# Peptides against a protein of PDB entry 5HB3: the designs that were tried, part 67

Target 1, 150 residues: chain A of PDB entry 5HB3
Amino acid sequence: RQMQDRCMSEYNQRIRNAPEGSIDPFRMACYKIIGRCDLSNRSLDGLQTDVNDWIWLQFNLARETDRSLELAGESYGLAELQASIREIGLKHFPKTAAEDTNGSFGMFFYLQILAGMFEQAIAYLYPFSYVDAVHFAIALTYYGLLRPVD

## One batch from the design tools (peptide; made by RFdiffusion4, then SolubleMPNN)

Design b1_p18_6_s1 (from b1_p18_6, 10 letters changed)
Fold by OpenDDE base, seed 3:
Structure b1_p18_6_s1 (fold): chain B 150 residues (1-150), chain A 18 residues (1-18)
Amino acid sequence: as target 1 above (150 residues)
Amino acid sequence: SSEHDRFAKLYAEALAKK
């Protein structure tokens, strides 16, 4: 908590006082990740990142922390991340096998699983590969992550 | 949102490298 507060303080000072572009992008990344600064912008400015980096960042920022304790008054938890993933799915991923041209359904399935959206993930996967959907459903049920339907 | 667009861009780039 002390580190987080310090990062937040330094971030605010640097944003206000430092010349534009003079701050080390890795330092800014630390302020964002550890200090949870400016969570409305969940990107690492000044760094070359790929899709895996983006995924990693979203999940690391999606803290299960008491919102009342956040210094910046910004909240970003698992629920917000799940909502974001749902929207990404609606906008950028195939909804049916006929729409899938590059096998991208697997990525959306992956994102849903990472976010704990197990029932939705299985339901999504089923029309693309019912065998795989059943396989994952069995596994998730075994670990108590999926409840059988009546 | 801006983050959704960022994901889409990054994912498209990843697919292009595939």
Scores: peptide ipSAE 0.401, ipTM 0.886, DockQ to the pose 0.836
Fold by OpenDDE base, seed 4:
Structure b1_p18_6_s1 (fold): chain B 150 residues (1-150), chain A 18 residues (1-18)
Amino acid sequence: as target 1 above (150 residues)
Amino acid sequence: SSEHDRFAKLYAEALAKK
């Protein structure tokens, strides 16, 4: 908590007082990740990032911290991330195999799995690859992550 | 919405590089 407060203080001070672009992008990233500063902007400005970096950042920023302990007025947890992934799926990924022109269904399945949306992930994968969906369902059940529908 | 668009852009770029 003390470290987070210090990070937030330093972040706010530097954002207000430092010339634009003078702050080390990696230091800024640390303030965002550790200090949870400015979570409304979940990007690493000044860094050339790829899709893997984006995925990593979203999941690291999404914390199940008790809202009561978050001194930062901004709450970003797993629920918000799951909502974002759902919206991404609706907008940018195929709904059916017939709509899949790029074979991108696997990425959306992967995002859902990472976000703990296991039932939705399996349901999504099933029409694209029956065999894979069954295999993942078995594996998830084995680890206690998938509740078998009675 | 901005983050969704960012993902879409980055993912499209990743697909294009393969």
Scores: peptide ipSAE 0.397, ipTM 0.884, DockQ to the pose 0.827
Fold by OpenDDE base, seed 1:
Structure b1_p18_6_s1 (fold): chain B 150 residues (1-150), chain A 18 residues (1-18)
Amino acid sequence: as target 1 above (150 residues)
Amino acid sequence: SSEHDRFAKLYAEALAKK
């Protein structure tokens, strides 16, 4: 708690008062990840990042705890992450195989799996690859992650 | 919404490199 409070205090002070470009971007990243500062902005300014970094950050910032238990003033949980992934899917990924020209369906399937959206992931994959969807469904069921309908 | 657009941009860049 003390560390988080200190991070929050330092983050707020530095972001407002420090000259632009004078703050170590890695230090700011630490404030973001450890201190959970400014969770409304889930990006790392001043750092060169790729899509893998973005994915990593979103999932590592997400907490399963309720808002009432969140030490930081802001909360970002699994529900919010799942909602974000759903919105990303609606906006940026193909709905049918005919719409997919670059094989991007796999990425959205991957994101849904990471977020624990197993039923939605399988349902989404099915029209793109029947065989793969069935294989994943069997595997997820075997490990108790997918509840069979019957 | 901004994060969604950020993802889309980054993913598009990743696809372009393949």
Scores: peptide ipSAE 0.402, ipTM 0.886, DockQ to the pose 0.833
Fold by OpenDDE base, seed 2:
Structure b1_p18_6_s1 (fold): chain B 150 residues (1-150), chain A 18 residues (1-18)
Amino acid sequence: as target 1 above (150 residues)
Amino acid sequence: SSEHDRFAKLYAEALAKK
C-alpha cells in the first residue's frame, strides 16, 4: 500500500510535469503494474509488446482481491477481465465448429481457463474437440474446479 | 481502441508470423 501510494504520487507528478514523451516507458510500466496507476489504459506505450505480453498484463492487473482494498478509481478485477474475455470471444473467435477456419478456438479456450471460466471453457471447447474437452473436464473436476452435473 | 481490439490485433499478428 505504501509503495502504491508513492507510485501514484510520482505518477501524477510526472504525468503533469514531465515533457511529453520524456518518461521512460519501463518506469511507466512499473507505475502501472506495481502502483496500479491509470488502469483505464491497460497498455504499455512505448514498449514493443506481443499477444503474450498483453495476456500477461491483463491477468496481472486483474486483482482477485476485493476492490475495497484498492485505491479509489483504480479498480480492475477478475470480473472485469472475465467480461473482457467474453467480449473478445463474441467478437473475434468462432462460436461454432462450422465457423472455425484456422483453429483459433484454442486461444479462446485458453483465455477462458486462465480467467477461471472453467464451465464456459469446457462447454465452448466441446464442439471443437470432444476429446480435449472431456480431458480437461476430468482434470478440472478432479481438482474441484468443475462441478459435475447432478 | 478497446482492449478487445488490441488483443485481436496482436493475436492476428501472432498468427501471421506462423
Scores: peptide ipSAE 0.401, ipTM 0.886, DockQ to the pose 0.755

Design b1_p18_6_s2 (from b1_p18_6, 10 letters changed)
Fold by OpenDDE base, seed 1:
Structure b1_p18_6_s2 (fold): chain B 150 residues (1-150), chain A 18 residues (1-18)
Amino acid sequence: as target 1 above (150 residues)
Amino acid sequence: SSEHDRFHQLYLEQLAKQ
């Protein structure tokens, strides 16, 4: 909490005292992750990142709402991340096997699994690969992450 | 410009590298 407060203070100070975009990108990342600053922009400008970095950042920024007293009134938790992933699916991933020309369905399945959207993930995977969907469903059920349906 | 678009951009770049 002390670190978070300090980050917020420094962020506000630098925003007021420094030219726009002049803050060190790594420091900006710290302000976002630790200080929860400017969560409306969840990208790290000025740093070369890949898709794995993006995924890592989103999940690290998604704090539990019951455990976090967000500074500056910004709220970003798992629910918001799940909503974002859902929107990504709607915009950028195939809905059926016929639409999948690039074999990208696995990536969206992966994102949903990471976000704890297990039922939706299995349902999504099923039309692309019946065998894989069944295998994952069995595994998730075994570990208590998917509720069996009679 | 959106986070959704940012992901898509990065994902396409990843696919291009494979």
Scores: peptide ipSAE 0.380, ipTM 0.875, DockQ to the pose 0.771
Fold by OpenDDE base, seed 2:
Structure b1_p18_6_s2 (fold): chain B 150 residues (1-150), chain A 18 residues (1-18)
Amino acid sequence: as target 1 above (150 residues)
Amino acid sequence: SSEHDRFHQLYLEQLAKQ
């Protein structure tokens, strides 16, 4: 908390006193990750990132704690991340096996699993790979992560 | 651009490198 408070303080000072774009991108990243500052912008400007970095960032910024426990004025939790992943799927990934041209369904499945969207993930995977869907369903059920089908 | 688009861009870039 102390570190977070310091980050927030420094962030506010820099935002007020520094020219736009003059803040060190690594420092900005620290303010976002540790201080949870300006979470409306989850991009790390000025840094070279890949898809793995993006995934890492989104999940690290998405806190599972109750909003009431967050010191930051902005809240970004798992629900928001899940919503984002849903939107990504709707916009950029095949909805059916017939639409799959690049075999990208696996990435969306992966994102859903990471986000705890287990039922949706299995349902999504099923038409692409029956065997894999069944395997994951069994595993998830075993660990109590997949709800039984009525 | 939205974060959704950012992801997609990055993902496409990754695919292109494979």
Scores: peptide ipSAE 0.386, ipTM 0.878, DockQ to the pose 0.763
Fold by OpenDDE base, seed 3:
Structure b1_p18_6_s2 (fold): chain B 150 residues (1-150), chain A 18 residues (1-18)
Amino acid sequence: as target 1 above (150 residues)
Amino acid sequence: SSEHDRFHQLYLEQLAKQ
């Protein structure tokens, strides 16, 4: 908590006194991850990142904490992340097998699974791969993670 | 750009590297 407070203090001071983009990117990353500063921007500008880094960042920032404890910082939870995943799917991933030109349906399935959107993930996968959808459904049911899909 | 677009950009970059 002391580190978080320090990050918040330094962040607020530096953003007021320094030109935009002049702060060390790694320091900014620390302010964001530890201090939860400026969570409206969940990208790490100025750093070389890949899709795995993005995924990692989103899930690490999406804390299911009591908002009362995060009063000093911005709030971002799993629900917001799940909403973002839904929007990503609608905007950037195929909705039918006929639309799947690059085999990217698996990535969206993966994102949904990571986000705990199991029912939706299975429903999405089903038209692309019946066998895989059934296999995952069985597994998820076994672990008590899957409810009947509407 | 939105975070959604950022993901898409990064994903495309990954695909291009494969």
Scores: peptide ipSAE 0.386, ipTM 0.878, DockQ to the pose 0.782
Fold by OpenDDE base, seed 4:
Structure b1_p18_6_s2 (fold): chain B 150 residues (1-150), chain A 18 residues (1-18)
Amino acid sequence: as target 1 above (150 residues)
Amino acid sequence: SSEHDRFHQLYLEQLAKQ
């Protein structure tokens, strides 16, 4: 918390005093990750990143529970991430096996699992791979992570 | 929405590298 406050303070000072885009990208990354600064932009601008970096960042920025004391610019929890993943699925991933030309269903399943969207993940996976869906359902149930889906 | 598109872009780039 102390570190977070310090980062936020520095970030605010830099925003006020530095030209737009002049902040070191690595420093900016630190402000985002540690200080939760400017979470409206959850990308590491100025850095070469890949999809794994993106995923890592989103999940590191997300909190398990929403903080009531978080500023509007700092409010980003698991629920928001889950909502984002849902939107990603709707926009960019196949809904049926017939639509899956690239075998990308696995990535969306993966994202859902990471986000704790277990029921939805299993439901999504089922039409693509019955066997895998059942396998994961059993595993998730074993660990008490899966609930009945309507 | 921008983040969603960013993911998609990165994912496509990953697919292209495979």
Scores: peptide ipSAE 0.385, ipTM 0.877, DockQ to the pose 0.852

Design b1_p18_6_s3 (from b1_p18_6, 11 letters changed)
Fold by OpenDDE base, seed 3:
Structure b1_p18_6_s3 (fold): chain B 150 residues (1-150), chain A 18 residues (1-18)
Amino acid sequence: as target 1 above (150 residues)
Amino acid sequence: SSEHDLLAKLLAESLAAK
């Protein structure tokens, strides 16, 4: 797209030619979110953010788009986000209740639910909270989001 | 990756704020 090409050009020009510290971080954020520039780096440099901001950014960048219309290397979809969440889970979240020292299992469950990883989310939650896992499974099944056991 | 490291930091901060 003409618009995306222009955004990419401006983004690259600013990164290379702007004096250090002179780039407006909000403008750069706009290039990333609207222009989908430099999606290999899904952080907002120069902005104070929290975990909710991170979550918001990841899911907004992982839009349902036709990859053929995007610049090469600047596509990011739900599948890639799901893969990233799996990797994050393996590295940063407890695998069992015995490993849970900070009570962070709920956050990983939440991330998986947001990403549509329903079966994995329920399977993950089950050893931490049997009752909650069952109730979520029932609810997800009711809404047609969880496949019945074959 | 750097993204995962950032998330780890943000998670730690979030947990500390509770």
Scores: peptide ipSAE 0.232, ipTM 0.810, DockQ to the pose 0.805
Fold by OpenDDE base, seed 4:
Parts: C-alpha cells; sequence; structure tokens
Structure b1_p18_6_s3 (fold): chain B 150 residues (1-150), chain A 18 residues (1-18)
C-alpha cells in the first residue's frame, strides 16, 4: 500500500507539473500498472504497442479486489472488462459472416473467451464457423466452463 | 471510448501484418 501511495503521489505530481513528452513512458507505465494510477485511461502513451500488448494491459489492469478498500478511480475488475469487451464487439467487430471482410471475428471470440464470457463467445462464433463453435462448446463443457441446458 | 478506438486501430494493424 505504501508503494502504491508513493506511485500515485509521484504520478499526480508528474502529470501536473512535467512538460508533455518529458516523462519516461516506461516510468509512467509502471505507475499505471503497479500503482493503479489513472485507470480510466487504459493505454500506454508514448510506447510502441500492438494488439497483444493491449490485451495484456487490459487483463493486468483488471483486478478482483475488495472495492470497499479501494480509492476512488482505482476500481477496475472483470465485470468492467467484460462490459468493455461487449461494447467493443458492438462497435468494432462483425456481427454476421456477411459483415466479416477481414476475418476479425476470431479475435472477438478470443477476447470473450479470455474474459470468461463462454456462452456468449460460443453463440457469437456459431454463425461464423459452426464446426469450430461445436468443438469449442464440447471442450468448454468438458472443462466445466459451459453448462448444459436443463 | 478512445481505448476502444485504439483497439480497432491495433487490430487493423495486426491484420495488415499477417
Amino acid sequence: as target 1 above (150 residues)
Amino acid sequence: SSEHDLLAKLLAESLAAK
């Protein structure tokens, strides 16, 4: 906790007082990841990143903690991540095979699986690839992650 | 959000790289 408090203090001081672009982006990244600073902005400015880095960051920032003990603005958990993924899906991913021009449906399926949205993931995949959806459904059921209908 | 737009950009870049 002491470390986090120091990180927050330093982050706030630097963000307010330092000229833009003068702060080491890796240091700022550390403040965000370790110090949980400015979680409303879940990106790493000034760093060369790819989609894998983005995914890594989102899941590292999403923590299951006792929210009652967290300071305002520091709470970001799986539920929030799931909500974010749903919103991303609505805006940036194909909803039908006819809309899929670049094969990006697989990435959205992957994101949903990572976030534990198994039923939704299978339902989403089904119209794109029936065979794959069935295979994943079987696998998820085997591992107890997908419940059969009563 | 801006983060979601960033993801869209990164996805596009990833697909272009393949």
Scores: peptide ipSAE 0.222, ipTM 0.807, DockQ to the pose 0.820
Fold by OpenDDE base, seed 2:
Structure b1_p18_6_s3 (fold): chain B 150 residues (1-150), chain A 18 residues (1-18)
Amino acid sequence: as target 1 above (150 residues)
Amino acid sequence: SSEHDLLAKLLAESLAAK
């Protein structure tokens, strides 16, 4: 708590008082990742990032935090991430094989799996790749992550 | 929404690189 409070204080002070462009973007990233500061903005400004960085960041920020310890405004959990992934899927990924022009369905499948959206992931993958969907379904069932339909 | 746009951009870049 003390560390978090200190991070928040420093973060707020720097955002408010530092000249534009004078703040080390890596330091700001540390405040965000370690201090969980300003979780409403989950981008790392001033840093060149790729999709892997984005994924890593989202999942690191989406921690199950004891809601009792976090200020309501700084809560970002798996549910919120899952919601975001759903929205992203609706807007930016193919819904059917016919809409798939660049093979991006695999990325959306991957995101859903990472987010623990197993049933949805399998359902999504099925029309694109029946064989892969079945294999993943079997594997997920074996590990107890997918409930077989009786 | 802004983050989704960022992801879309990043995805596009990733796909273009492949």
Scores: peptide ipSAE 0.229, ipTM 0.808, DockQ to the pose 0.779
Fold by OpenDDE base, seed 1:
Structure b1_p18_6_s3 (fold): chain B 150 residues (1-150), chain A 18 residues (1-18)
Amino acid sequence: as target 1 above (150 residues)
Amino acid sequence: SSEHDLLAKLLAESLAAK
């Protein structure tokens, strides 16, 4: 908590007082990841990133914290991440095999699995790859992550 | 652009790099 307060203070001070381009982007990344500063912006400006970096960032920022304990009033948890993934899926990923032009369905399946959206992930994968969907369903059931319908 | 648009861009770049 003390560290977070210090990070927030420094972050706010730098944003307000530092000349444009003078702030180390890695330092800003630290403020975001460690200090949880400015969670409304879940991107890292001034850094070259790829899709793996984006994924890593989203899941590291998503913490199940008691909102009452976050002094900054900014909370980002698994529920918010899941909502974001759903929205991304609706806008940027194929809904059917016929819409799949670049094989990106696997990435959306991957995102859903990481976010614990197991039932939705299997349902989504099924029309793209029946065999894979069945295999994943069996595996998830074995580990107690997927419950069959009664 | 939104975070989602950024992801779409990054995804496209990743797929293009293969």
Scores: peptide ipSAE 0.229, ipTM 0.810, DockQ to the pose 0.732

Design b1_p18_6_s4 (from b1_p18_6, 11 letters changed)
Fold by OpenDDE base, seed 5:
Structure b1_p18_6_s4 (fold): chain B 150 residues (1-150), chain A 18 residues (1-18)
Amino acid sequence: as target 1 above (150 residues)
Amino acid sequence: SKEHEELAKLYEETLAKQ
């Protein structure tokens, strides 16, 4: 907490006093992630990012904390992330094998798995790849992440 | 690489909603 408060203080000072673009992007990223400053802006300007960076950032900024303890706009948990992934899936990913023109179903499966949406991920994968869905379901069950339906 | 580019677009859209 003390470290977080210090980060927030430094972040605010830099935002106020430093010319735009003069602050090291990595340092600003640290203040955002550790200090949880300006969480409404989830982009890391000035940094080259990929898919792994995106999902990593989402998880780091998302917290399983009581919203009552956070300022408005700073509350973003796993549930909200899962909701976002669902919306992305509905809008941008194939729903059936017939709609799959570029094999993007795998990416959506990957995102769902990372977000802990195991049941939905398996259900989604099943019509695209039966064998893979079954094997993955077995593995998830083995690790206690998926419970068989009675 | 192509999938990453598509996901990048999705990322931007997600940011716009937040």
Scores: peptide ipSAE 0.033, ipTM 0.619, DockQ to the pose 0.076; fails the geometry check
Fold by OpenDDE base, seed 4:
Structure b1_p18_6_s4 (fold): chain B 150 residues (1-150), chain A 18 residues (1-18)
Amino acid sequence: as target 1 above (150 residues)
Amino acid sequence: SKEHEELAKLYEETLAKQ
């Protein structure tokens, strides 16, 4: 708590006193990740990011808290991340092999796996590659990660 | 690379909705 308060103080001070864009993006990222500052903005401005960075950030920012104690706007946990990934999938990724023109299904599968959406990931992968879906299902089951989909 | 770019866009869109 003390560390968080300190980070918040420093963050606020820098935001107030520094010209826009003058703050080291990496430092700002540290305040966000370590200090949990300004979690409403989950972007890392001024940094080159890829998918791995994105998902890593989301996981780091995600915290499971009692929803009853949090204001609706401040709660971001694994469930919210999973919801986001689901929305992304619905909007931007192929639903069937017939829709897959770029092989992007693998990326969405990957994102779902990273987010712990194992059942959904397997279900999604199945129509694209039965063999791969089965292999992953076996592996996930072996590690106790896969639950039967109803 | 192309996939990463798409995901970056998706990330931005996701953030905008939050």
Scores: peptide ipSAE 0.037, ipTM 0.621, DockQ to the pose 0.074; fails the geometry check
Fold by OpenDDE base, seed 2:
Structure b1_p18_6_s4 (fold): chain B 150 residues (1-150), chain A 18 residues (1-18)
Amino acid sequence: as target 1 above (150 residues)
Amino acid sequence: SKEHEELAKLYEETLAKQ
């Protein structure tokens, strides 16, 4: 807690006093991830990131902690991330096998799994790959992550 | 990969909404 307070203080001071772009991007990332500073800006300028970095960041920034306990007062949870993934899916990923020309269904399945959207992920995967959907369903059920019945 | 490029775009769109 004390560390977080200091982190936020330093962040605010640097943002106000430092020239634009003069702060180390990695330091800024630390302020966001550890200090929970300025979570409204989830981009990491000056850093090269891939898909794994993106989803990792979103997952880590998405806290399930009581928002009232967050020092910064800025927070979004797993629910918000899941909503974002749903929106992404609706806009940018194939809905049926017939629409899939690039094989991108796997990426959306992957994102849903990472976001804990297990039932939805399996349901989505099923029309694209029956075998894979069944296998994942079995595995998720084994770990108690998939509920076969509502 | 094509998928990574697409996700990058999606990332930007997601950030823009927030």
Scores: peptide ipSAE 0.037, ipTM 0.624, DockQ to the pose 0.102; fails the geometry check
Fold by OpenDDE base, seed 1:
Structure b1_p18_6_s4 (fold): chain B 150 residues (1-150), chain A 18 residues (1-18)
Amino acid sequence: as target 1 above (150 residues)
Amino acid sequence: SKEHEELAKLYEETLAKQ
């Protein structure tokens, strides 16, 4: 708690006193990740990030805390992440093989798997690649991650 | 790489709306 308070203090001081753009993006990232400062802004400004970086950040920022104790604006857990991925998928990823012009279905499948959305991931993959979907389904079932439908 | 950047932006936008 003391470290967090210190980080928050430093973060706030730098945001207020530092000229715009003068703050090291990596330092800001550290304040966000370690200090949990300004979690409402989940972007790492000034850093080139990819999907792996994004998902890594989301997992690190996500807290499984009792929702009752968290301020409504700070509650971001796995469920919220999954909701975000769903929303992104609906808006920006192909829903059918016919819509897939760039072969981006695999990335969305990957994101869903990382977020623990196994059933949805398999269901999504199926129309794009039946064989792959079956293989992943078998594997996930073997490891107890996919619940077989009775 | 470009697709990943676009995706990241989309994710950020989605997060901002929450």
Scores: peptide ipSAE 0.035, ipTM 0.640, DockQ to the pose 0.072

Design b1_p18_7_s1 (from b1_p18_7, 11 letters changed)
Fold by OpenDDE base, seed 4:
Structure b1_p18_7_s1 (fold): chain B 150 residues (1-150), chain A 18 residues (1-18)
Amino acid sequence: as target 1 above (150 residues)
Amino acid sequence: SALEKARKEAFLQKLLAE
């Protein structure tokens, strides 16, 4: 608790007062992750990251907590993460095989799986790779993770 | 936030372009 409070204090101070370009982005990332500072901004500024880094951060910041105990505007759980992934999918990933110019369908499938969106993930993968979709469906069913569609 | 969304979009677009 004491460490968290110090992180928050230092984070806020540096964000407000530090000269531009003088802040170590890795240090700021530590404050965000450990101190849970500024959870409304779930990105790492000044760092060159990839999708894996992004999704890792999202999961670390997401919490299933009593929202009544959270600070205003800083509630972020699995449902919000899933909503974000869905939105990302609609905007940035191919919806059909014909739209797949970058071969990125696998990444969106991966993101959905990580977020526990299993039914949607399988449905998404099916038109791109029937064989893979079936294999994953079997595996997910085996583990009791795949549910009938509503 | 709107800023977060904008940053996210820019980030993802960059990643997908690589």
Scores: peptide ipSAE 0.035, ipTM 0.601, DockQ to the pose 0.065
Fold by OpenDDE base, seed 5:
Structure b1_p18_7_s1 (fold): chain B 150 residues (1-150), chain A 18 residues (1-18)
Amino acid sequence: as target 1 above (150 residues)
Amino acid sequence: SALEKARKEAFLQKLLAE
């Protein structure tokens, strides 16, 4: 707790007072990850990142919380992450095979799998790649992550 | 691959634009 408080204090001080371009982006990233500073902004400014870095950060910042003890706007858990992925899918990924122009459906499938959205992931993949959807469904069922429907 | 990297970068830019 003491370390986190120090990180938060230093983060806030630097974000307000440091000259433009003088802040070490790696240090600021450490404050965000370790100190959990400014969780409303779940990105790493000033760093070259990819989608894997993004999703890694989301999972590290997400926490299981008791809904009865949290205040509005303070919680970010798996449910919120899953909701974000759903919204991303609606906005930025093809809905059908006919809309797929760049083969991006696989990336959305990947994100859904990482977030534990297994049924939705398989349902989404099926019209794009029948064979792959069946193979993943079998594997997920084997590990008890997908419920077979009779 | 280069193609995969390009796709991932494009995706990230979409996320950051939201």
Scores: peptide ipSAE 0.046, ipTM 0.679, DockQ to the pose 0.653
Fold by OpenDDE base, seed 2:
Structure b1_p18_7_s1 (fold): chain B 150 residues (1-150), chain A 18 residues (1-18)
Amino acid sequence: as target 1 above (150 residues)
Amino acid sequence: SALEKARKEAFLQKLLAE
């Protein structure tokens, strides 16, 4: 608790008082990850990151904890992350095979799988790659992760 | 791969643009 409070204090102080361009982005990232500071901004400013970094951050910041117990006082859980992925999918990924020009459907499938959106992921993948969708469906069902329709 | 890298970069750009 003391560490968390200190992180928050330092984070806020630096955001407000540090000269422009003087803030170490890695330090700020540490405050965000460890101290859970400013969870409304779920990005790492000033750092070069990739999709894996982004998704890793989202999962680390997501908590299935009662808001009353959250030290950050902010609520962001798996449901919110799933919603974000859904929105990203709607905006930036092909909805049908006909719309796919560069094979980007696989990335959206990947994000959905990571987020536990198994049924949606399989449904999405099916029109793009029948064989892959079936294989994943079988595997997910075998491990009890996919809920087949009755 | 180069293609994978390009996809990742494009994705990030899209995310950051929102």
Scores: peptide ipSAE 0.043, ipTM 0.667, DockQ to the pose 0.723
Fold by OpenDDE base, seed 1:
Structure b1_p18_7_s1 (fold): chain B 150 residues (1-150), chain A 18 residues (1-18)
Amino acid sequence: as target 1 above (150 residues)
Amino acid sequence: SALEKARKEAFLQKLLAE
């Protein structure tokens, strides 16, 4: 708790008082990841990141919080991350093969798999690539990850 | 591939814009 409080204090101080361009983005990233500072902003400013970095960050920031103990803080766990991915999918990814002009369906499939949304991922992939969907379904079932609706 | 990198970058920009 003391470390977290210190991180929060330093984070806030740097954001408010640091001269322009003097903030070490890596240090700020550490405050966010380790100190859990400013969790409402789940992005890293000043760093060149890709989708893998983004999703890694989301998972690191996601915590199983006992909702009963969190009085005032926004809980961000796996469920919230999954909800975010669903929302992103609705806004930015093709819903059907006919809408896919650049082959971006694979990225959304990938995100869903990472987030443990296996059934939804397979259902989504199916109209784009039947063969791939079947192969992934078999593999996921083999490892006990897919819950086929009887 | 360069194309894959470009797609990932474009995707990230969309995420950050939200």
Scores: peptide ipSAE 0.049, ipTM 0.685, DockQ to the pose 0.686

